# Ledger of designs, part 44: peptides against a protein of PDB entry 3T6J

Target 1, 375 residues: chain A of PDB entry 3T6J
Amino acid sequence: PIVESYIGFIESYRDPFGSRGEFEGFVAVVNKAMSAKFERLVASAEQLLKELPWPPTFEKDKFLTPDFTSLDVLTFAGSGIPAGINIPNYDDLRQTEGFKNVSLGNVLAVAYATQREKLTFLEEDDKDLYILWKGPSFDVQVGLHELLGHGSGKLFVQDEKGAFNFDQETVINPETGEQIQSWYRSGETWDSKFSTIASSYEECRAESVGLYLCLHPQVLEIFGFEGADAEDVIYVNWLNMVRAGLLALEFYTPEAFNWRQAHMQARFVILRVLLEAGEGLVTITPTTGSDGRPDARVRLDRSKIRSVGKPALERFLRRLQVLKSTGDVAGGRALYEGYATVTDAPPECFLTLRDTVLLRKESRKLIVQPNTRLE
Target 2, 372 residues: chain A of PDB entry 3T6J as posed
Amino acid sequence: PIVESYIGFIESYRDPFGSRGEFEGFVAVVNKAMSAKFERLVASAEQLLKELPWPPTFEKDKFLTPDFTSLDVLTFAGSGIPAGINIPNYDDLRQTEGFKNVSLGNVLAVAYREKLTFLEEDDKDLYILWKGPSFDVQVGLHALLGHGSGKLFVQDEKGAFNFDQETVINPETGEQIQSWYRSGETWDSKFSTIASSYEECRAESVGLYLCLHPQVLEIFGFEGADAEDVIYVNWLNMVRAGLLALEFYTPEAFNWRQAHMQARFVILRVLLEAGEGLVTITPTTGSDGRPDARVRLDRSKIRSVGKPALERFLRRLQVLKSTGDVAGGRALYEGYATVTDAPPECFLTLRDTVLLRKESRKLIVQPNTRLE

## One batch from the design tools (peptide; aimed at target 1 E11 A83 E207 R267)

Design b2_p18_2 (made by RFdiffusion4)
Pose (drawn by RFdiffusion4):
Structure b2_p18_2 (pose): chain A 372 residues (1-112, 116-375), chain P 18 residues (1-18)
Amino acid sequence: as target 2 above (372 residues)
Amino acid sequence: TPAAPTTAVEEDTDTWGF
């Protein structure tokens, strides 16, 4: 459509429980030139789902070209203006017919070297160069194969299923599936507090995982002297964001104040666990003399160590999502999401530095439409 | 007809999904 639109109580992020949605609405026009660069990603999107760490039976049944667009925003009502979105928020529809992927083009043109804290003098160079371009990649993947992948196991009214039980097996355990989503049950209704952050983490993780693929970069025009940097800046940005996320964590209440930031911290911790000197947090000192930190990500070890930690992580996340296993999901997540002062990082002590170097986000003014 | 901006919204660079 020339004009794209949507509205309702949709994104569930701000409900302390995680079910009730916050009202919003938007009207934006579809840009053509930048969209083809996405519809390409849609065309070849089919194959990639099978590159995911879980078998094809643990994935949605068919596939689709639901849609991927680039929208110049006219009116976005509500608290915030996201860079990209995958909707509607009803999973059942996501697997039965389809969903949509939205990359807002003109919001980007808004958001773009001393404020590059927690990096090194190198790095921030590659950051300034490849952040913008890589942003499209991470978004595309986050939206398309982030939430586009995965399958829910639901018990329909009768004792039957939405799938064939005897032929489905859990790779982690080896047994046959003993858990699932029953009638009326949904992602938020079960995982609740964690559902948003958990699902987002999965999406971003698939983002990096498939951001390691040559094809996607060929779609975005990255290869050779190119294919490096973008991938690096992407992962580096992920780990840095995992550091900045401490600001949005409330230690007193042992509570996270956001899904994305928490998820990013979790991915950071998983990478830190992979060890092998791939990632480091150094309690340095800024030129101003105050405290500071430098995030060190060895790029040469990206495929040899980091990727395994990823596909094992995604495999677990997805496995526990399909069977709807809350116990394992939480125990696997809230354990990773835990914040403590234990070395050789001391995140409780690092959070202070994160708050000192903290940033306050900008404001996006919006135009109106007068009736003549 | 397009008119001037009158409202402001906090920026969010994150990609949403559900």

Design b2_p18_2_s1 (made by RFdiffusion4, then SolubleMPNN; from b2_p18_2, 11 letters changed)
Fold by OpenDDE base, seed 5:
Structure b2_p18_2_s1 (fold): chain B 375 residues (1-375), chain A 18 residues (1-18)
Amino acid sequence: as target 1 above (375 residues)
Amino acid sequence: VLGPPTRSVPLDTEVAGF
């Protein structure tokens, strides 16, 4: 087997300022069959990057072909086991040297074991479809999230010599119609500049890229889905995201007005964006469970994903990228924290929904290190 | 040298939703 290992101060999720890496290490074996799908995605990446809703001037000047591998994890040392990884986490290296993507395949497989009777917050007519396509849709989402989410976009930089990596006279901000007015200076990084929102903001951008690009027929074809199956994968991917946005409320601490998990905050933000789009795209309905206690249902109108959801996500995703590229911390914080705010205001009453989410919380699954044997 | 951003997707076992 092909063995891969990664060790170091890698992820900064546990740093309130998003700058200090936590020590992480894993040993894994390459899954060749699943890696082949991601290789096809990599082969299409340069073309798919052009489908993202920002001008080429806001994308990397030169496409650097990354690696993408599916791994079966043997040992993982860290505070939490991810489903996917994009490394290195240094934006300068990503832009100049490239990056590597990893899907933790056997970790994903654990997440796919869902019992229908325990599946919360979905309509009954969606449960079977959700169970069937959760795994495949998540493979698509992780692939897009890592490769084309984290792997996309340009930071505008002025180097130590005063040179810009963009043409100040010709590059136009698509949101304002004006020339670029802000950028990263020498020594400034994404994490240092955006600080407390950097991690969650970037995860939100990556998740949004996944939702946006999964609508592209070529993406579904790469993963082996066609016709009705492709549409079901799309639907379940979007449904999973809006459900995750509701589940995210578990990780909000009202007393401290803070989020304890960057990805869940990101998913809540996406839910808020899609709710704001209106037109019946997403509906969250408080209900009463069979036990007589509070429950809720999330409904996503499949027929409105492309007509309502895509345009809303497009506008939001473009704004995220433009603010990121220009280093506009004030604008970025205002946008992101606005959507990340949790109140009990009608119609959603998110603080009340949080109580429901906590009430319906499933028992934590135990992940056990696998054993290997000689055959 | 740019600092490390967050780039890992959490699991259902540790984080709800996935």
Scores: peptide ipSAE 0.058, ipTM 0.712, DockQ to the pose 0.056; fails the geometry check
OpenDDE base, seeds 1, 2, 3, 4: peptide ipSAE 0.051, 0.036, 0.043, 0.057; ipTM 0.698, 0.685, 0.700, 0.704; seeds 1, 2, 3, 4 fail the geometry check

Design b2_p18_2_s2 (made by RFdiffusion4, then SolubleMPNN; from b2_p18_2, 9 letters changed)
Fold by OpenDDE base, seed 2:
Structure b2_p18_2_s2 (fold): chain B 375 residues (1-375), chain A 18 residues (1-18)
Amino acid sequence: as target 1 above (375 residues)
Amino acid sequence: VLAEPTREVPLDTTVWGF
C-alpha cells in the first residue's frame, strides 16, 4: 500500500490568535479508486477555476498543479479529524514547494453513518435520498472545497520593492467598478489582516466554491455521476449544507457572541445567504417532535437551486473573493460578521432554533481505529 | 509573478458528528 503520514503543529483553529498550531498526526493509506477521481478533478482544475465568479485578474496568474489523494486513515491524533486537508499551511512553502490536497475517505464514510430514525431536521421524503447520497455528495464537496476552494483566488500584493502582482491601471474591482484601492503589503498575510474572521471566512469561501461548482456537469462526471444520480448528488450536497447551517447553532455561544467552530460558522453564513435569497429556496419550519417537544424541518426546493441558489451564492462568493483579494478587512468583516450574527429576530428566530438544535443533538460519534490485513 | 500570501485549511467533519 501507499502510505502517507504527517505530524506536527499544523492547524491553528484552537488558537484565538490563529498562530499556534495544535499538535496533530496521522497515518493513512491511499485509496486508489477515489484518488483517481481526484486526479481527474486536478486535471480539470485549470478549466474549472475559470468557472468561478470572479475575473481572471482575481485568479492566480499561474496554475500550479497540486497533488490530490484520497486517504483511508489508520490512525489520527488530534482534537478533531478533518474530512479534507490542504497542506502545508506555511505560505512560503506553498509558494516554493506547492501544496497537496487530501480527502480522508474513510473518515467521511464514518460520518455517513446516521440511522434514519435519528436523522434530524429533514423531511421524511428526503431522508432516504440523503442517506444514500450523503457520502458521495460529500466526496464531491471535499474535493471542490480543498482543490478549487482553498486552491483558488489571487491576493493582490505590493512587494517590498514596491512592485505589484497586478496591473493597477487595468484591473477593475467587479464590485465597485473602480481600480484596485487596497492590497497586501510586505509582511501582511491573510491571517494577519483578517485575524479573528480569517479562518471561518476562508472556510466559507471554500464551502461556497464547492456548492457553486458542484452544479457543473463536468464535476459530477469526474466523480462518476450522470443523469438522475448527478442531480441527486447536487441536491443532497446543497441540502446537507443548509442542514449544516442549522446544526451550526450548536457551536454558537450567545453569552459571548462567539462561534466555537470555524467551519460551522461558515456553514451558518451560507445558510443565511441562501435564506436571504428567498423565493422558497430554503425553509426552516419549527415543528413538534413525537415526544411533544420542539423540533424543526429544513426544506430545500430542488427546482430553485440553479435559478435562485446559484445566483445568490455567486454574488456572495464573488464578494468574499474580492474583499479577500484586496485585503479589505473593513468590508470583509462587515460582510461576514453580518451574516454570522445570530439573533432571535423573526422569521427564523435563530436563538430559539438553537434551543431546538441543542435539544435534538446527537451524541458525538467516535472513530475507532481500523485494522488492515494482507490478502 | 509575485508570491501571494495564501491560506490552506482542512475541511472539518463537525457537522456530521465529529
Scores: peptide ipSAE 0.020, ipTM 0.557, DockQ to the pose 0.057
OpenDDE base, seeds 1, 3, 4, 5: peptide ipSAE 0.024, 0.023, 0.022, 0.020; ipTM 0.697, 0.714, 0.694, 0.641; seeds 1, 3, 4, 5 fail the geometry check

Design b2_p18_2_s3 (made by RFdiffusion4, then SolubleMPNN; from b2_p18_2, 8 letters changed)
Fold by OpenDDE base, seed 4:
Structure b2_p18_2_s3 (fold): chain B 375 residues (1-375), chain A 18 residues (1-18)
Amino acid sequence: as target 1 above (375 residues)
Amino acid sequence: VLGPPTRAVPLDTETWGF
């Protein structure tokens, strides 16, 4: 077997300032059979990057073909077991040296273990479809999230010698129509500048890339979905995201006005963006469960994903990238924290919904790590 | 000398809560 291992101070999710890595280590075996779809995704990556809603000047100067491998985890030592990984996290290294993506295949398989009777916050009409396509849609989302989410975009940098990695005279900020007015100086990093929002902001960007690009027919073809199946995968992927945005409220601490999980915060932000788009795209309805206690339902109008959802996400995603590229912390923080704010304002009444989410909270999954042998 | 941070996606809210 081909064995891969990672070890070191890797993820900074547990650092409120996004700076200090947590010690993590895993050992995994390459799953060749499951890597094929990701290899095809890599083969299309350069073209798919052009579909992202920012100018080429905000994308990496040179496309560096990344690795993307499906891994079966044998042992994982860390605070959480991911479904996918993109390394390194340093954007400067990503754009100059390249990056690697992995899908933790046997972790992803856990997504298939959904019980209908325990599935919360969905309309009955969506439950069977959701159960059927949750796993496959998540494969798509993770692949896009890692490869084209984390693997995309450029930071504008002025080096220690005063040289810029972009043409100051010709590069235009697509949001302002003006020349670039801010950048990263020598010694400044994404995490150092954006600090408390850096991790969640980046996850939000990556998740948004996933939702945005999953609408592209080529992506679905790569993953083996066509026709009605492709549309169902798209629908369930978006539905899963908006549901996740509701579930995310579990990880908000009202008393401290903070989020305890970067990805969940990101998913809540996306929910807010899609709610803001209006036009009946997303609806969250408080209900009463069969037990007589509070419940809720999330509805996503499938017919409005492309017409309403995509444009809203496009604009938002572009703003995320532009603010990231230019190191505009003030603008980035204003944007992101605005969407990440949890209040009890109508019509959503998110703090009230949080109580419902907590009431309906499911037990945390226990993932048992496998063993393997050579015979 | 911070090891390069990685970006990792949890399956759901129940698999990677902090």
Scores: peptide ipSAE 0.073, ipTM 0.737, DockQ to the pose 0.064; fails the geometry check
OpenDDE base, seeds 1, 2, 3, 5: peptide ipSAE 0.051, 0.032, 0.042, 0.061; ipTM 0.715, 0.694, 0.697, 0.721; seeds 1, 2, 3, 5 fail the geometry check

Design b2_p18_2_s4 (made by RFdiffusion4, then SolubleMPNN; from b2_p18_2, 10 letters changed)
Fold by OpenDDE base, seed 1:
Structure b2_p18_2_s4 (fold): chain B 375 residues (1-375), chain A 18 residues (1-18)
Amino acid sequence: as target 1 above (375 residues)
Amino acid sequence: VLGPPTRSVPLDTTVWGF
C-alpha cells in the first residue's frame, strides 16, 4: 500500500480571524480505485475551469496540475476529521506553486451509514434515493469542492514594485461593467483582508462550485455515472446541500449572532440563495412528527435545478469570485453576511426552524481508529 | 500570520449521519 501523511499547523477554522492554524496530522493509505476517478478529474480540470461563471481574466493565468488522491485514514489528529483537504492554504503558493487535494474516502463511507428511520427532514419518497446516492454524490462534491472550488480563481495583486498581475486597461469587472477598482496590495492575503468571513466565504465558494459543476455531464461521466444515475446523483447532491443548510442552524448561536462552523454557515448561505431563487425550487415545511413534536421537511424540485437553481447559483458564485479577486471586503461582507443572517422572519422562520433542528438532532458519534491488516 | 483559510471539508457526525 501507498502511505501518505501530513502534519503541521494547517487549518485555521478555530481562529475567529482565520489566521492561526491548528496543529493537525494524519496517516492514511491510498485508495487506488477512487484515486483513479480523481486523476481523471484532474485531467479534465483545465477545461472544467473554463465552465466556471467568470471571465478567464478572473482565473489563474497558468493552470498548475495538482495532485489528487483518495485516502483511507488510519489515524487523524485534530479537532475534527475532514472529508476532503486542499493544501497549502496560502493563496500565493496555490497560484504560483500549485496544490494537493485529498479525499478522505473512508470518512465519507462512515457518513453513508445513515439509517432510513433516523434520516431527518426529508420527504419519504426521497429517503431511499438519498441513502442510495448520498455516498456517490459526496465523492463528486468533495472532488469538485477541492479541485475546482479551492483550486480556482485569481487574486488581483499589485506587487511591491507597483506592478499588476492583470491589465488594468482591459480587464473588466463582469458585475459592474467597469475597470478593476480594487486589488490586493503587497502583503495582503485573502485571510488578512476578509478576516472573520474568509474561511466560511471560501467554503461557500467551493461548495457552490461543486453544485454548479456537478451539472456538467463530463463530471458525472468521470465518476462513472450516466443517464438516470447521473441525474439522481445530481439531485441527491443538491438535496443534500439544501438539507445541510437547514441542519446548519445547529451551529448558529442566536445570542451571539455568530456561527460556530464555517462550512455549515456556508451551506446555510447556499440554502438562502436557492430559496431566494424562488419558483418552488426549494421548500421547507414545518410539520409535526409522529411524537407530536415539531419537525420539518425539505423539498427540492428536481425539474427546476437547471432552470432555476443553476442560474441563481451562477450569479451568486460569480459575485463571490469577483469580490474575492478584487479584494472588495466591503462588498463581499455585505453579500455574504446578508445571506448568513438568521432571523425569524416569515416565510422561513429560521430561528423557529433552528429549534426544530436542535430537537431532532442525533447524538454526536465518535469516529474511532480501525484495526488494519495486510491481506 | 498563517496563510489563507483552511481548505478542508469537515464531516460532522451529527450532520452527515455518522
Scores: peptide ipSAE 0.042, ipTM 0.723, DockQ to the pose 0.058; fails the geometry check
OpenDDE base, seeds 2, 3, 4, 5: peptide ipSAE 0.033, 0.027, 0.029, 0.039; ipTM 0.690, 0.678, 0.687, 0.718; seeds 2, 3, 4, 5 fail the geometry check

Design b2_p18_3 (made by RFdiffusion4)
Pose (drawn by RFdiffusion4):
Order: structure tokens, then sequence, then C-alpha cells
Structure b2_p18_3 (pose): chain A 372 residues (1-112, 116-375), chain P 18 residues (1-18)
């Protein structure tokens, strides 16, 4: 459509329980030139789902060209203006018929070297160069194969299923599926506090995982002297964000104040666990003399160590999502999401530095439409 | 579930009308 639109109580992020949605609405015009560069990603999107760490039976049944667009925003009502979105928020529809992927073009043009804290003098160069371009990649993957992948196992009214039980097996355990989403049950209704952050974490992880693929970069025009940097800046940005996320964690309540930031911290911790000197957090000192930190990500070890930690992570997340296993899901997540002062990082002590170097986000003014 | 993407260094932007 020339004009794209949507509204309702949709994103569930701000419900302390995680079920009730916050009202919003938007009207934006579809840009053509930048969209083809996405519709391409949609065309070849079918294959990639099978590259995911879980078997095809653990994925949605068919596939689709639900849609991927680039929208110049006119009116976005509500608390915030996201870079991209995958909706409608009803999973059942996501599997049965489809969903849609939205990359807002003109919001970007808004958001773009001393404020590059927790990086090195190198790095921030590659950051300034490849951040914008790589942003499209991470968004595309986050939206398309982030939430586009995965399958829910639901018990329909009768004792039957939405799938064939005897032929489905859990790779982690080896047994046959003993858990699932029963009638009326949904992602938020079960995982609740964690559902948002958990699902986002999965999406961003698939983001990096498939951001390692030559094809996708060929779609975004990255290869050779190019294909490097953008991948690096992407991962580096992920680990840095994992660091900045401490600001949005409340230690006194042992509570996270956001899904995305928390998820990014979790991915950071998983990479740190992979070890092998791939990632480091150094309690340095800024030129101003105050405390500081430098995030060190060895790029040569990206495929040899980091990738395995990813696909094992995604495999677990997805496995526990399909069967709807909350116990394992939490135990696997809230354990990764835990914040403590234990070395050789001391996140509790690092959070202070994160707050000192903290940033306050900008404001996006919006135009009106007068009736003549 | 409504999947959204936020920037890596901050959350979503605030909005204001003219």
Amino acid sequence: as target 2 above (372 residues)
Amino acid sequence: FAGEFYFFDHSEFDTEFE
C-alpha cells in the first residue's frame, strides 16, 4: 500500500506483568527505492530459516512473503518511535497466514565521536563508518528471521495437537515432547515478566548469527573489503550495548527495566562465557580522570568461538519456546540475566561507570496535517 | 508478540507534536 497504517493496544513491553498492551498508532508512507533492497531479503528468506540451530519440525510449518517495507513516518502516536517492527502481535497468525516486517526509513535519517564511550580510538572509526549501514542488516534480520522463525506447540481443544507428536524430539534431552502451549495460553500469558526480553534476545541473536552469512551482505551490498567491518561493528555494537544495558537494570529490586537492554546484556554474558579472550571489560580511566571502561572484542575469534555460543543459545531458547517450558526458560535466562559484583567484571561496580558516562536519548518532533 | 527494534545505545525515541 502507498500508505501504511496500524493502531491498537499492541506492544506489551510496559506492563509489569507483561500481558496488557500499550496503545499506539501510526501512519507512514511506503518508500519504494529503499524497499526493493528489502523485498530482496524476503525473496531469499525461505532458505535461511533452515540454517537455524533447530530442525525444520521445530520451525513454523510453511513460510511466507509477509512483507518488508521502508516507511517514511507521518504520525506515530504513543510513547515511542521504533526503528522496525514485526506485527501483528498475535503469534497464532504469525504461523498460520503471516505477519509483516516494517523498517521505518525516515526515523533513521534522524539518529546518526567523544560520545562513543567504552570503545577504543580504533573501533569508533569503524563504528562511525559501518554503524548506519549495518543497522539496516541487524533490523532486517531482527524483524524477519528474529520473530519470523520459531514454532509454537499448542494443544487444541481436543486431545489432538497442531503437530505430529511421535515424530518430534528435543535435541537437548532426546525424549519426546512432554510440554506445550495449551488452549488459551500464549507467550506473554506464560513467560510474562521475561517473555518480552527473552523473545527479543532470541531475535537479536539470530540477527548476529545470520549477519555472519555472505548472502545477506550481498543483499546489502557488502563483501570483500566490505564484508568485514560491518559484521565486526555489528557484533561489537552488540557487546557494547550489553555493557550500556546496566543503566536500565535496577539492582535494589533485582529487576530489569527493559526487554531490549536486558536481552543485550544477556547476549553479552553468553559471549563472555564463551571465553577464549574473545571479549573483555577493562576498568580503565577516561582522559577526564574519572572512571571508565573499554570493551575489547577480538574479531579473529568471531567464528571459532562466538558463533558456537550463539547457535547453542538459540537452540536452547527456541527449544524451550516451542514446548513453552517456563521453568527451563527462566532458569536458563534469569541466570544469564543476573547482575552481580563477581569478577573479573564486577558488573555491580561497572554499572556506576555506565551511569556516569550515561546518555539521555533525544526527542523526535512530528509534523501535523491540516485540513483545508 | 510485537517485535520491535531499538537502537543499541538507548531505547526508543520520545515523540512530540508541533

Design b2_p18_3_s1 (made by RFdiffusion4, then SolubleMPNN; from b2_p18_3, 16 letters changed)
Fold by OpenDDE base, seed 4:
Structure b2_p18_3_s1 (fold): chain B 375 residues (1-375), chain A 18 residues (1-18)
Amino acid sequence: as target 1 above (375 residues)
Amino acid sequence: MTGTVEPPEFGAYRVVRE
């Protein structure tokens, strides 16, 4: 078998300032069959990057074809097991040297197992569809998240010699219509500038890319979905995200006004964006469970994903990228923290919903080192 | 950067080699 591994100080999720990497490592075996799907995605990546809602000037100057491999993890040492990975984490290296993507296939496969009776916060009519397509939709999401999410965008930089990696005279900020007014100086990084929000912000951008691009027919075709199946995959992917945004409240600590998990914070932000879009796209309804205790239902109107959801996400995602590219920490923080704020304000009453989420919370699942068998 | 998934059930993490 083809063996892959990585080891080092890689992810900064455990650092409150988003700067110091946690020591992490894995050993895995390449899943050739699943890797083939991601290879097709890579082959289309350059074209798909053009579909992202920012000007080419805010994208990498040169497309560097990355590796994308599906891996079956034999051992994973770290604080959490991801579904996918994009490395390196330094944006400057990504844009100049390239990057690698991996999908942790056996992690995903395990995650697909869902018991209908334990599935919370969904309408009954959506449960079977959700169970059916959660796995496939998540494969799509992870692929897009890693390759075209983390693998996209450019940082505007002035180097130590004073040279810019962009044309100051011609590059226009699409949000302001003006020339670029801020950038990263020598020695400044994404993490160093955006600090406490950097990880979650980037995850939010990547998740948003996934939702946005999963609407593209070519993406669905790459993953082998057509017709009604493709539409169901889209629906379930979006539904999963909005549900995750609700579930995210588990990871918010009201007393400290902080989030304990970057991805979940990101998913909550996306939920807020889609709720703000209005027009009945997303509805969260408090209910009473069969046990007589508080419950809730998330509803996503599939007919409004393209008409309402996509434009909202487009605008938001563009703003995320522009603020990231220009190193506009003040603007980025204002935007992101605004959506990441959890209050009990009507109509959503998120703090009250959090109580419901906690009430309906399942015990944390334990992942154990896998058994490996040779056939 | 990594994408976090829901943890599997206890003992559900398996790798099979052919």
Scores: peptide ipSAE 0.020, ipTM 0.548, DockQ to the pose 0.186
OpenDDE base, seeds 1, 2, 3, 5: peptide ipSAE 0.017, 0.020, 0.018, 0.015; ipTM 0.555, 0.532, 0.537, 0.546; seeds 2, 3, 5 fail the geometry check

Design b2_p18_3_s2 (made by RFdiffusion4, then SolubleMPNN; from b2_p18_3, 14 letters changed)
Fold by OpenDDE base, seed 5:
Structure b2_p18_3_s2 (fold): chain B 375 residues (1-375), chain A 18 residues (1-18)
Amino acid sequence: as target 1 above (375 residues)
Amino acid sequence: MTGTVEPPESGAYDVVFE
């Protein structure tokens, strides 16, 4: 088997300022079959990057073909086990040297196993479809998230010599219609500037890229989905995200006005964006469970994903990227924290919903080191 | 800086801020 490993101070999720990496590592075996799908995605990456909702001037100057591999993890040492990884975590290195992507296939497999009767917050009519396509939709989302999410976008930089990596006279901010007014100076990084919101903000951008690009027929084709299957994968991917946004409330601490998990905060933000889009795209309805206790249902109108959801996500995603590229911390924080705010204001009453989420919380799965054998 | 994604039902995959 082909063995992959990494080790070092890598992920900064445990740093309140998002800068200091936690020491972690893994040893894994390459899943060749699944890796082939990601290789096809890589082959289309340059073209797909053009579909992202920002001008080429806000994208990387040069496309560097990355590696993308599906891995079965034998051991993972760290505080949390991801479903996918894009490394290095330094944007400057990603722009100049490239990056590597991995999907942790057997980690994903653990998440795929859901009992229908335990599936919370979905309409009954969606449960079977959700169960059927959860796995495949995860593969699509992870692939897009890592490769085209984390792997996309440009930071505007002025180097130590005063040179810019963009043309100040010709590059226009698509949000303002004006020339670029801010950038990263020498020594400034994404994490150093955006600090407490950097991790979650970037995850939100990457997740949004996944949702946005999964609508593209070529993406679905790469993963082997066509016709009705492709549409179902899209639907379930979006449904999964809005459900995750509700589930995310578990990781909010009202007393501290703080989020404890970057990805979950990101998913909540996306939920808020899609709720704001209105027009019946997403509906969260408090209900009463069969046990007589509070429950809720999330509904996503499939027919409005492209007409309502996509434009809303497009605008939001473009704003995320523009603010990131320009190093506009004030604007970025205002935007992101605005959507990340959790109150009990109607109509959603998110703090009340949080109580429901906690009430319906299932026992955490234990992930253990897999056993291997020679056959 | 971030470089990972976890499944939507991430309650089982806690990367918790301290």
Scores: peptide ipSAE 0.026, ipTM 0.665, DockQ to the pose 0.359
OpenDDE base, seeds 1, 2, 3, 4: peptide ipSAE 0.025, 0.024, 0.028, 0.026; ipTM 0.643, 0.656, 0.668, 0.655; seeds 2, 3 fail the geometry check

Design b2_p18_3_s3 (made by RFdiffusion4, then SolubleMPNN; from b2_p18_3, 13 letters changed)
Fold by OpenDDE base, seed 5:
Structure b2_p18_3_s3 (fold): chain B 375 residues (1-375), chain A 18 residues (1-18)
Amino acid sequence: as target 1 above (375 residues)
Amino acid sequence: MTGVVTPDDFGEYEVVFE
């Protein structure tokens, strides 16, 4: 088998300021069959990047074909095992030198094993469909998240010599209609500027790219889905995201007004965006479970994904990118923290829902990394 | 950057390769 590994101070999720890396490492084996799907996605990446909702001037100047491999993890050392990875974490390097993507396939596969009776917060009519398509939808989402999420967008930079990597006279901010008024200076990075929100903000952008681009027929074709199957994969992917946004409340600490997990915060933000879109796209309804205790149901109207959801996500995603590109920390923080705020205000009453989420939480599950032998 | 699945997505399992 082809063995891959990486080690070092890589991810900064545990740094309150989003800058200092945690020591992480893995050893994995290449899954050739699944890697072939991601290779097809890579082959289409240049065209798919053009579908993202920002001007070409806010995208990388040159497309750099990345590596994307599916890996079966043998061992992983760190505070958490991811489903996918995009490295390096330095946006300037990703912009100029390129990047690598991996999907941790067997980690994802474990997520597929959902028992119907334990599946919380979904309508009964959605449970079977969710179970059927959760796995495939995860593959799509992770691929898009890593390759076209983390792999997309340009940072506007003024280098140490005073030169800009964009034309100050011609590039227009699509949100304001004005010329670019802010950028990264020499030595400034995404993490250094956006600090406490950097990790979650970037994950939110990447997740949003996944949801947005999964609507494109070519994406589903790459993964082998057509017709009704493709539509079901799309639906389940979006449904999973809105459900995840509710589950995310577990990772909010009301007393400290903070989030303890960047990805879950990101998913909550997306939920808030889609709720704000209104028109019956997403509905969260408090209920009573069969055990007589509080419960809830999340409903996503599939018929409104393209008509209501996509435009809402488009606007939000564009704003995320524009604020990121321009290094507008004040604007970015205002936008992101606004959606990340958890209150008990009606109609959602998120703090009350959090209690329900905690009540329905299962015991912590274990990922076992055993010794393996070749036969 | 890494993608993390939801907590409810995990069970007790062994991570192996074929």
Scores: peptide ipSAE 0.026, ipTM 0.607, DockQ to the pose 0.244
OpenDDE base, seeds 1, 2, 3, 4: peptide ipSAE 0.021, 0.020, 0.021, 0.024; ipTM 0.577, 0.608, 0.636, 0.592; seeds 2, 3 fail the geometry check

